# Designs tried in a protein design run: peptides against a protein of PDB entry 5HOI. Part 90

Target 1, 351 residues: chain A of PDB entry 5HOI
Amino acid sequence: FRYMPFSPAGTPFGFTDRRYLTMNEVGYVSTVKNSEQYSITVSFFDVGRFREYHFEDLFGYDLCFLNEKGTLFGQSKTGQIQYRPHDSIHSNWTKIIPLQAGERITSVAATPVRVIVGTSLGYFRSFNQFGVPFAVEKTSPIVALTAQNYRVFSVHYSQFHGLSYSLSELGTSSKRYYKRECPLPMSLPNINSDMKKDANLDYYNFNPMGIKSLFFSSYGDPCIFGSDNTLLLLSKWRSPEESKWLPILDSNMEIWKMSGGKETTDIHVWPLALAYDTLNCILVKGKHIWPEFPLPLPSEMEIRMPVFVKSKLLEENKAILNKKNEIGADTEAEEGEEDKEIQIPVSMAAE

## One batch from the design tools (peptide; aimed at target 1 I255 E300)

Design b1_p30_1_s3 (made by RFdiffusion4, then SolubleMPNN; from b1_p30_1, 14 letters changed)
Fold by OpenDDE base, seed 5:
Structure b1_p30_1_s3 (fold): chain B 351 residues (1-351), chain A 30 residues (1-30)
Amino acid sequence: as target 1 above (351 residues)
Amino acid sequence: SDELFEKVKESLKKKAEERKEEELKKKLEE
């Protein structure tokens, strides 16, 4: 096994000089190899909100994380990281992460308030948005990271234990764990079945874990999209004993249905984000399971599971709150109610 | 096939339009 740099929805070069370093609901970051240099472009889906920018990369950044405020870049071997705000008001900063012999940065994540670096030796490094370090923790080897606000979803790999995950919150003073190195019920790529296609071998060499992406939903639930093209959502993560992975979308089955039950071996879903009850994704055509250039417009794929119940229950709870406010009841808005995980009634889990 | 890809793409587009219409209808009923 080789630890490879992972970025959410990143694509391999394949036989080309260009690839996507990362993509999500905000946009996509591409890199083009120009001799010994790289040219990086940060592009956005909302062209009215953000201006596309490019720069010359002398370091060969192979790690990237895009958020609404900036882009984090990393070089897996040298330990160099760079944060580039989208707004020119804020300065870029660069830092070198100290790496041991053979240690690599395996993943990076950035929110408007945190920067996270994970390594092949399990070093979890946290920073603020200005690159000021908070802590260094040693965990199991980190293979993937994503973050939303103060929350971090990390995937770990051990040769003895396989895949595990952690869910943590990076406060100002301490790291809180909601989940700590719990088993991740995701299938690894099956070398014997999947490697019959050269394109699958190229992708496996780029990403041996088969994690196409991981993200937080719009509701702050950890999501992972594996090589089986199933979207898993971590439900009830605030309650350690009740927490479960929900297979909220089988994208192969949905493509199969939309095709009219025909063979669709050349149609692929590339995950970007989960917005409410819809997977934002790129519909990919061809032998490669990843998008090529130019990037197609994102598509929305409905989720069958009761995420529709979360939206309805949120709407119902908002409607109840609005009605209570109209009745002039001094119900102290317990600031704690926004963080109550919506219990899906057992009766609605049967549709 | 190209035809199957376009069919799937159109199906996704149509469903996204239907949902936007339903969401708009709900917002107009509120």
Scores: peptide ipSAE 0.510, ipTM 0.882, DockQ to the pose 0.514
OpenDDE base, seeds 1, 2, 3, 4: peptide ipSAE 0.507, 0.508, 0.508, 0.508; ipTM 0.879, 0.881, 0.880, 0.879

Design b1_p30_1_s4 (made by RFdiffusion4, then SolubleMPNN; from b1_p30_1, 15 letters changed)
Fold by OpenDDE base, seed 4:
Structure b1_p30_1_s4 (fold): chain B 351 residues (1-351), chain A 30 residues (1-30)
Amino acid sequence: as target 1 above (351 residues)
Amino acid sequence: SDELFEKVKESLKKKAEERKELEELKKALE
């Protein structure tokens, strides 16, 4: 097994000179091979909010994370990282992450407030948005990262224990764990069954874990989309004993239904983000499970789990809070009440 | 097939439109 650089929804080159370094709800980052250099383009879905930009990459960035404020790039072998704000008012910065012999950066993540670097030796490095380091922690080998605000979702791999995950919050002074190296119930790609198609072998060589993407939902729940095309959501993560992975979407099954029960071996879902109760995704046509160039417009796929209950419960909680405020009860709204985990009622998890 | 892909794409689009209309209707009733 080799640790490969992971970026959310990143694509292989295949037989082309082009690939997506990453894509999500904000946009997509592409790289083109130009002889000994690369040209990187950062594109956005909201063309009114953001201006597309490009630059020449002399380092061969193979890691990327896009957020609403900037793009983080990384080079897995050299340890170079670069953060580029989308706003030209803010300067970009570059840093070299010290790597041991054979160590690779396996994943990077960036929020407007944090930069995270994970490595094949399990070094977890945290920075602020300006590249000021907070901490270095040693964990199990990191294979994937995503982050939202101060929260980090990390996937770990052990040859003996398989996949695990951590969920942590990177405060100003300390790291808090909600989950620490807990078993991740995601199936690894089956080389013998799935690799009969050359296209699947190319993807496996690019991403041996089969993690197509890793993100937080709009509600701040960790999500993972594996090689089985099932969207898993971590529910009740604030309650460590009640926390569970929920298979909220089988995208193959949904495509099959929409087809009218026909064979859909040439139709694939490429995950971008989970917005409320819809998976934002690229619908891919062809032999390759990943989008090619040009990138198709995103599609929305409804999830079966009533995350709709979370919206309703959020609205109900807001309505309860508004009613309490109207009643003139100076109940000190402890800043902690907004962060109460919306418990999905058990009755709706069985449908 | 191309027809099957377009059918799936149209089905997704239609559901997204129906959902948006329902969300707009809810906001108009609030």
Scores: peptide ipSAE 0.508, ipTM 0.878, DockQ to the pose 0.479
OpenDDE base, seeds 1, 2, 3, 5: peptide ipSAE 0.508, 0.507, 0.507, 0.506; ipTM 0.877, 0.877, 0.875, 0.874

Design b1_p30_2 (made by RFdiffusion4; failed a check: the pose's geometry)
Pose (drawn by RFdiffusion4):
Structure b1_p30_2 (pose): chain A 322 residues (1-190, 198-318, 341-351), chain P 30 residues (1-30)
Amino acid sequence: FRYMPFSPAGTPFGFTDRRYLTMNEVGYVSTVKNSEQYSITVSFFDVGRFREYHFEDLFGYDLCFLNEKGTLFGQSKTGQIQYRPHDSIHSNWTKIIPLQAGERITSVAATPVRVIVGTSLGYFRSFNQFGVPFAVEKTSPIVALTAQNYRVFSVHYSQFHGLSYSLSELGTSSKRYYKRECPLPMSLPNDANLDYYNFNPMGIKSLFFSSYGDPCIFGSDNTLLLLSKWRSPEESKWLPILDSNMEIWKMSGGKETTDIHVWPLALAYDTLNCILVKGKHIWPEFPLPLPSEMEIRMPVFVKSKLLEENKEIQIPVSMAAE
Amino acid sequence: MEVHFPKKPLKSLEEVKEFLEKVEKHLEES
């Protein structure tokens, strides 16, 4: 099995010279093939706070993670990473991650206080926001990483357990695990979208902490999974809280569509900030549309019953209250 | 066709927790 470089809400090149590196509620990072180099553009949705800028990529960064304080870049092959703070007060710093034979950096994540690099051999290298290393840890092969403040949500893969996840907190003292390689019941992919699933074999469209600090993941099944009761290991449950395919179906008047797709950015309490993609492909294009907000709904709506009541989709009060 | 989701105020953290508990009970009863 070949591990692929993962970034939240990243898009493939397809038949173009540009794609999105990473995408969330803060903004979007794109890269354009420029003869022999790349042109990286860092954009923001709150234009008033941060200024959109661009720079020339002489290394070919294919890994990226965006937070409110800075942008982290990474190269899956050479192992070079660069953290660019949004404000000009703080300097950029660059480090090179040691990589063994065939070892690839699979995912990177950054917070205002932590920088995380994961490799295909299971190396977990953590730094502060300035590049000072804390500890190097060996875990299962990492395929996806996201972090919030001091906490890290890591997704692992092997040939035995399949997909597993770890939830840990990088405190000032030492590292503490909330959950260590527990089952991750995300649906795996089972065509026009072939380009995407070569770029992202797991189908993990994005993963992120919620606005209130709960781990979330958005697989190829277009269902938002939220980790409930992660503080008590014996009570941990993955809860499906939004069937985005059902919502497009309900808002489209019960019509099956093959051109409307959801691209996850982040979860804010009960609202999924996303990009509504119109077209043959399931990933967004250029220019990037304005973010949309989709309220979470428990998957308790049956299509056949909704069709009877309408004879937008009107929902029976008795069923809506449930 | 075009699809537009209305924008609404966010629910409180307590209401979100209650919604999560409801989803957990529903899965257990199933």

Design b1_p30_2_s1 (made by RFdiffusion4, then SolubleMPNN; from b1_p30_2 with V3I H4V L10R F19L V23I H26Y S30K; failed a check: the pose's geometry)
Amino acid sequence: MEIVFPKKPRKSLEEVKELLEKIEKYLEEK

Design b1_p30_2_s2 (made by RFdiffusion4, then SolubleMPNN; from b1_p30_2, 11 letters changed; failed a check: the pose's geometry)
Amino acid sequence: MTVEFPKKPRKSKEEVEAFKEKIEKALEAA

Design b1_p30_2_s3 (made by RFdiffusion4, then SolubleMPNN; from b1_p30_2, 9 letters changed; failed a check: the pose's geometry)
Amino acid sequence: MEVVFPKKPRRSLEEVQEMLEKIERYLEEK

Design b1_p30_2_s4 (made by RFdiffusion4, then SolubleMPNN; from b1_p30_2, 13 letters changed; failed a check: the pose's geometry)
Amino acid sequence: MTVEFPKKPRRSREEVEEMKEKIEEYLEKK

Design b1_p30_3 (made by RFdiffusion4)
Pose (drawn by RFdiffusion4):
Structure b1_p30_3 (pose): chain A 322 residues (1-190, 198-318, 341-351), chain P 30 residues (1-30)
Amino acid sequence: FRYMPFSPAGTPFGFTDRRYLTMNEVGYVSTVKNSEQYSITVSFFDVGRFREYHFEDLFGYDLCFLNEKGTLFGQSKTGQIQYRPHDSIHSNWTKIIPLQAGERITSVAATPVRVIVGTSLGYFRSFNQFGVPFAVEKTSPIVALTAQNYRVFSVHYSQFHGLSYSLSELGTSSKRYYKRECPLPMSLPNDANLDYYNFNPMGIKSLFFSSYGDPCIFGSDNTLLLLSKWRSPEESKWLPILDSNMEIWKMSGGKETTDIHVWPLALAYDTLNCILVKGKHIWPEFPLPLPSEMEIRMPVFVKSKLLEENKEIQIPVSMAAE
Amino acid sequence: EEEEEELEEELEERKEKDERFREQLEKVKE
């Protein structure tokens, strides 16, 4: 099996010279093939706070993670990473991650206080926001990484367990695991979207902590999974809290559509900040549309019953209250 | 009674959010 470079909400090149590296509630990072180099553009949705800028990529970064304080870039092959703070007060720093034979950097993540690099051999290298290393750790092969403040949500893969996840906190003292390689019941992919599932074999469209600090993941099944009761290991449950396919179906008047898709950015309490993509492909294009907000609904709505009540989709009060 | 009033308020809030999302979806379809 070949591990692919993962970034939250990243898009493939397809038949174009540009794609999105990473995408969330803060903004979007795109890269354009420029003859022999690349042109990276860092954009923001709150235009008032941060200024959109661009720079020339002489290395070919294919890994990226965006937070409110800076942008982290990474190269899956050479192992070079660069952290660019949004403000000009703080300097950019660059490090090169040691990679063994065939070892690839599969995912990177950054917070205002931590920088995380994961490799295909299971190396977990962590730094502060300035590049000072804390500890190098060997874990299962990492395929996806996201972090919030001091906590890290990592998704692992092997030939035995399949997909597993670890939830840990990088405290000032030492590293503490909340959950260590527990089952991750995310649906795996089972065509026009072949380009995407070569770029992202797991179908993990994005994963992120919620605005209130709960781990979330958005697989190819277009269902938002939230980790409940992660503080008590014996009570951990993955809860499906939004069937985005059902919502587009309800808002489209019960019509099956093959051109409307959801691209996850982040979860804010009960609202999924996303990009509504219109077209044959399931990933967003250029220019990037304005973010949309989709309220989470428990998957308790049956299409056949909703069609009877309407004879937008009106929902029976008795069912809506449930 | 109080529980029914709270439930009606939650349903009105949900309908308002669905209407805004519907208007965003119609813009995408244009």

Design b1_p30_3_s1 (made by RFdiffusion4, then SolubleMPNN; from b1_p30_3, 15 letters changed)
Fold by OpenDDE base, seed 4:
Structure b1_p30_3_s1 (fold): chain B 351 residues (1-351), chain A 30 residues (1-30)
Amino acid sequence: as target 1 above (351 residues)
Amino acid sequence: EEEEKELEEKLKEREERRKKALEQLQEILK
């Protein structure tokens, strides 16, 4: 087993000189190999909001995370990270993460307020958006990271225990855990069945965990998309006893249905994000399960969970809170009550 | 009435997104 650098929806080079370092709902980051250097391009789906930019990469960045404010780059072997704001107002910054012998950065994540670095030895490093360090924690080996605002979803791997996950909040003073190294009910790639196709071997060598992507939904729920092409969502994560992984989309079954029951064995879903009740994704046709160049336009697949009910309940709860504040009830509603998880009624979530 | 209109609008947006995804899949299947 080898720890490989993971980025959300990153693609291998394959037999080409180019790959996607990462992609999500904001855009996609590509790298082209030019002899000993790389040319990186940061592209956006909303061309009206952001301008595409490129730069020469002399370090060979193999880790990337894109957000609405900037792009985080990392080099897994050297420990170099770079944050590049999309605007020209804020300066780029570079830092070297200290690595032990044989240690690799395995994943990086960035929000407008936090930068996170995970390693093959399980060092979890947190920074602010300016690269000022908060803490270093020792965990199980980190294989994947994503973050939204102050929240971090981390995936861990142990040879003895398999996959686990953590969900944490990186406040100003301390790290809070909602989940700490809990079992992750995701299947690992089956080497014997899937590797009979050379294209699957190339992908497995690039990503041995088979995690195509992980992200937070628009409602702040942790999501993961594995090699089984099932979208898992962590429901009720604020309630430790009630928290569960929901298989909200079988993408192979959904493609089969949308095709009218045609053979779809050469069509693949490449996940980008979960926005409300739809998986934003790239539909890929061909031998490779990942998108090539040029990138196809994103598609949307509907999920089974009525996330629409969650939006309505959010608006209703916000309206109730606003009415309570107008009535001048001096109830010190602790700041912790505003972030109550909206429970979708079990009857609606089962359809 | 306003809640019903908002529900109808969100249902219409969902149908439009489903239609677009189906059109893209049909283009890939050609």
Scores: peptide ipSAE 0.199, ipTM 0.719, DockQ to the pose 0.362
OpenDDE base, seeds 1, 2, 3, 5: peptide ipSAE 0.187, 0.182, 0.193, 0.194; ipTM 0.718, 0.715, 0.726, 0.716

Design b1_p30_3_s2 (made by RFdiffusion4, then SolubleMPNN; from b1_p30_3, 15 letters changed)
Fold by OpenDDE base, seed 5:
Structure b1_p30_3_s2 (fold): chain B 351 residues (1-351), chain A 30 residues (1-30)
Amino acid sequence: as target 1 above (351 residues)
Amino acid sequence: EEEEEELKKRLEEEEERRAKAKEQLDKILA
């Protein structure tokens, strides 16, 4: 097994000179190889809110995380990271993460308030948005990271224990765990069945874990999309005993239904984000399971969430308004808001 | 009242996004 650099919804080069470093609901980051250099472009879906920008990458960034305030880049081998705010008001910063012999940065994540670096030796490094370090923790080897506000979803891999996950909150003074290295019930790519297609081998070599993406839902629930094309959502994560992974969308089944029961073996879902009851995704038609260039417009797939209760939307609007107000105030995360977790009824997940 | 109007507006914007997403899917599935 080889630890590979992971970024949410990142694509391989394949036979091309270009790939997506990452993509989500905010936008997409592309890199084009030009001799010994790379040209990086940060593009946005909301062109009214954000201006596309590009720069020359002399380091060969192979890790990326995009948020609403900036883009974090990382180089897995050298340990270099760079944060680039979208607004020109804030300066870019660069830092070198100290790596041991053979250690790699495997994943990076950034929120408006935190930067997280995970490594193949299980070093979890946390920083503020200005690159000031908070802590270094030793965990099981990290293979993927995502973050929202102060919350971090990490995926770990052990040769002995397989996949595990952690859910943590990065306060100013301490790290709280909601989940710590708990078993992740995600299937790994099956080399023997799936590798019959060359395109699957190329993707497996790029991402041996088969994690197409991981993100937080609009409600702040951890989501993961594996090689089986099933969207898993972690429900009731605030209650350690009640927490469960819910298969909220089989994307292959959904495409099959939407086609009217036709063969759709050439249509692939590429996950971006979960907003309310819709999976934001790229629909890919062709040999490759990942989007090529140019990027198609995002599509939305309805998940079987419980009926749109006007009361939940009012709570969501309040949470979005509170989040908009918090982006303006350096206020410490008050521990006290019971973010109402998405409860998906078992009956709706079984149809 | 204002919270209900803002909620209605968000619902209409979401229904419009879903309709566009479905139209794109129908074009890809064609």
Scores: peptide ipSAE 0.051, ipTM 0.566, DockQ to the pose 0.226
OpenDDE base, seeds 1, 2, 3, 4: peptide ipSAE 0.028, 0.040, 0.048, 0.045; ipTM 0.551, 0.553, 0.558, 0.566

Design b1_p30_3_s3 (made by RFdiffusion4, then SolubleMPNN; from b1_p30_3, 16 letters changed)
Fold by OpenDDE base, seed 5:
Structure b1_p30_3_s3 (fold): chain B 351 residues (1-351), chain A 30 residues (1-30)
Amino acid sequence: as target 1 above (351 residues)
Amino acid sequence: EEEEEELKKKLEKEREKREKAKKQLDEILK
């Protein structure tokens, strides 16, 4: 096994000079190889909200995380990270993460308030949005990170224990764990069955964990989308005893249903985000399971959530949005009310 | 009443997005 740099919904180069470093609900980051350098473009789905920008990358950034305020870049081998705000009012900053011999940055995440760096040796490094360090923690080897506000979802890999996950909150003074290195019930790619197609081998070499993406839902629930094309959501994570992974969407089955039962072996879902009751995704047709260039327009797939739960969640999210408009954006008091989880009744998950 | 109308508008927007996704899939399947 080799630790590879992971970014949410990142694509391999394949046989091309270009790839997506990351993509989500905000936009997509592409890189093009130009001899010894790279040209990076940060593009947005809402072109009215954000201005597309590009820059020359002399470092060969292979890690990326995009949020609503900026883009975090990382170089897995050198330990260089760069944060680039989308707004030109705020300055870019660069930092070198000290790496041991053979250590790699495996994943990076950024929110408007935190920057997180995870490594192949399990160093978890936290910073504020200005790159001021908070702490360094030793965990199991980190293979993937995502973050929302102060909350971090990390995926770990051990040769002895397989995949695990942590869910933590990075307050100003301390790190709180909701989940700490708990087993992750996600299947790894099966080399013997899945690698019969060359395109799957190329993707496996890029991402041996088969994690296409991980994100927080609009309700702050950890989500993961593996090689089996099933969207898993962590429900009841505030209650350690009640917490469970819910398979809220089988995307292969959903494509099959949407096609009217036609052959769909060449159609693939590429996950972006979970917003309310819909998976935002790219529908990909072709040999490769990942989107090529140009990027298709995002699609939305309905998750297995009852209509009455959808209505309640929309009411609850409206109440949160109204309170966010009354409470100025900078108050730590928002941590308590984003605390709503997607609860799917067991009876309807069985249909 | 106003809260219920705004909820109905959100549900209708989600429905429109699902219908758009179905059309995109139908275009890909052609």
Scores: peptide ipSAE 0.022, ipTM 0.561, DockQ to the pose 0.305
OpenDDE base, seeds 1, 2, 3, 4: peptide ipSAE 0.019, 0.020, 0.020, 0.020; ipTM 0.557, 0.553, 0.567, 0.553

Design b1_p30_3_s4 (made by RFdiffusion4, then SolubleMPNN; from b1_p30_3, 15 letters changed)
Fold by OpenDDE base, seed 2:
Structure b1_p30_3_s4 (fold): chain B 351 residues (1-351), chain A 30 residues (1-30)
Amino acid sequence: as target 1 above (351 residues)
Amino acid sequence: DEEKKELEEKLKKEEEKRKKAKEQLEKILE
C-alpha cells in the first residue's frame, strides 16, 4: 500500500504492543494492543486543565488529531471517524466516511470549529465540530493535514510531481485558497543512505513521506518538519507572490552546537509545536528516532527569531489584549488582527 | 502599568521555562 495513514508526530509500534497515535503541545494520545482490541489513552501536558481519560477501541483507530477541545479518531480502511470532546458537556459523535474501492483516509484534522478528512484519492471532506458536512472537494492525493481555527494546511503527493501543499480557509459559505497545490520544497527520505539502520526502515514503512509532524505556529504560520530534521515555516503566505519556505531551525545542527560539537548521532528531535520563538519537542536518546514509553518531558529549542520579530509579536499581543478588553466576546474581531503578517527575515536561515 | 507587569511576568515565566528546558537538555547531553 503506497499511502500510509498519517497523524502529526505519530509513532510506529516497532517491536512493541504500544505507540503514540499523535502528539502536540496539548498532549499525547497512546494506543496499546490488547489481543483483538486496543486501549486508547488521551493524556495532557497541562494536568490541571484537562483530566486524562481512556477507552476501549474495538475499531483499531490508526488516525488521530488532538486539539484543546477534543480528539478526532479515524480508521483508514473502514472510513469510521469519532470525535470525543474533552468536556462532558458535548457528546461524542461517530460517522462513516464513504470510501471507494481501494480508497483510504490518509489524514484527519480537527479544530474547535472544523473537522477535516483527507483521502488517498484526493477527497477533501469538511465538517463542523458536530460532524455536519459542509463540502466535498477532489484534489491531488492528500498525505497529511493540520488545521488551526478555520485554516487548513494540506500536503499532497503525486507520483509525477512529488510533494505539493495547499493553504485554505474554511469559512461558513466557501473555501478560500491562499495557496493551491504549490510545490513543497521538502526532500523525501533517502532509502539508500538512511535505511542502513533497521530502525530507519521500520519508520520509513510507517511513514514513507518522512513528515514527522506539521502544525501551525502560535502566530498561524504553516510549519513542517521532515526527515532531514529541518523545521520549515511558510512566510508571507497572505502575499501569493512573496510567500516562501524558511528553514528556521536545523535541529541536527542545533543538537551538535548544544553538545559542544560532540557526535550526537543517538540524540533525535521529535517535533511537537512552534510556540513564539521556541520549538516544543521531545528529545529522544537511543536507536529509534521516535519517543518510546514512558514519554520524556517536552524540551524547548530556541529558534533564532530576530529581535524585531519579538517586538512585533509583543505589539500584536498587546493589540489583541487591548481589543479583547474593548470589544466583548464577538468572534469576528479575531479575524482582522491575525492579518498582521509576522515577516521573519531571511537572515535567520544564514546564521 | 499592570499589563506591562503581566507581560514582564509572562516573559519571566517563559525565560524560567527556557532556562529549565536548557538545564534539562544539558542533563540529557551528559
Scores: peptide ipSAE 0.020, ipTM 0.530, DockQ to the pose 0.196
OpenDDE base, seeds 1, 3, 4, 5: peptide ipSAE 0.020, 0.018, 0.019, 0.019; ipTM 0.524, 0.560, 0.532, 0.550; seed 1 fails the geometry check

Design b1_p30_4 (made by RFdiffusion4)
Pose (drawn by RFdiffusion4):
Structure b1_p30_4 (pose): chain A 322 residues (1-190, 198-318, 341-351), chain P 30 residues (1-30)
Amino acid sequence: FRYMPFSPAGTPFGFTDRRYLTMNEVGYVSTVKNSEQYSITVSFFDVGRFREYHFEDLFGYDLCFLNEKGTLFGQSKTGQIQYRPHDSIHSNWTKIIPLQAGERITSVAATPVRVIVGTSLGYFRSFNQFGVPFAVEKTSPIVALTAQNYRVFSVHYSQFHGLSYSLSELGTSSKRYYKRECPLPMSLPNDANLDYYNFNPMGIKSLFFSSYGDPCIFGSDNTLLLLSKWRSPEESKWLPILDSNMEIWKMSGGKETTDIHVWPLALAYDTLNCILVKGKHIWPEFPLPLPSEMEIRMPVFVKSKLLEENKEIQIPVSMAAE
Amino acid sequence: EEEEEEENEEFLEELSERFEEEKEKNEEEE
């Protein structure tokens, strides 16, 4: 099996010279093939706070993670990473991650206080926001990483367990695991979207902590999974809290559509900040549309019953209250 | 081509407004 470079809400090149590296509630990072180099553009949705800027990529970064304080870039092959703070007060720093034979950097993540690099051999290298290393750890092969403040949500893969996840906190003292390689019941992919699933074999469209600090993941099944009771290991449950396909179906008047898709950015309490994509492909295009907000609904709505009540989709009060 | 792009943008804006109206109705019912 070949591990692919992963970034949250990243898009493939397809038949174009540009794609999105990473995308969330803060903004979007795109890269354009420029003859022999690349042109990286860092954009923001709150235009008032941060200024959109661009720079020339002489290395070919294919890994990226965005937070409110800076942008982290990475190269899956050479192992070079660069952290660019949004404010000009703080300097950019660059490090090169040691990579063995065939070892690839599969995912990177950054917070205002931590920088995380994961490799295909299971190396977990962590730094502060300035590049000072804390510890190098060997774990299962990492395929996806996201972090919030001091906590890290890592998705692992092997030929035995399949997909597993670890939830840990990088404290000031030492590293503490909340959950260590527990089952991750995310649906795997089972065509026009072939380009995407080569770029992202797991179908992990994005994963992120919620605004209130709960781990979330958005697989190819277009269902938002939230990790409940992660503080008590014996009570951990993955809860499906939004069937985005059902919501587009309800808002479209019960019509099956093949051109409307959801691209996850982040979860804010009960609202999924996303990009509504219209077209044949399931990933967003250029220019990037304005973010939309989809309220989470428990998957308790049956299409056949909803069609009877309407004879937008009107929902029976008795069912809506449930 | 330009007319199809404008129609697609208007469609997506209308769909997004439907989600915003449903969210406002739920807040009023709460």

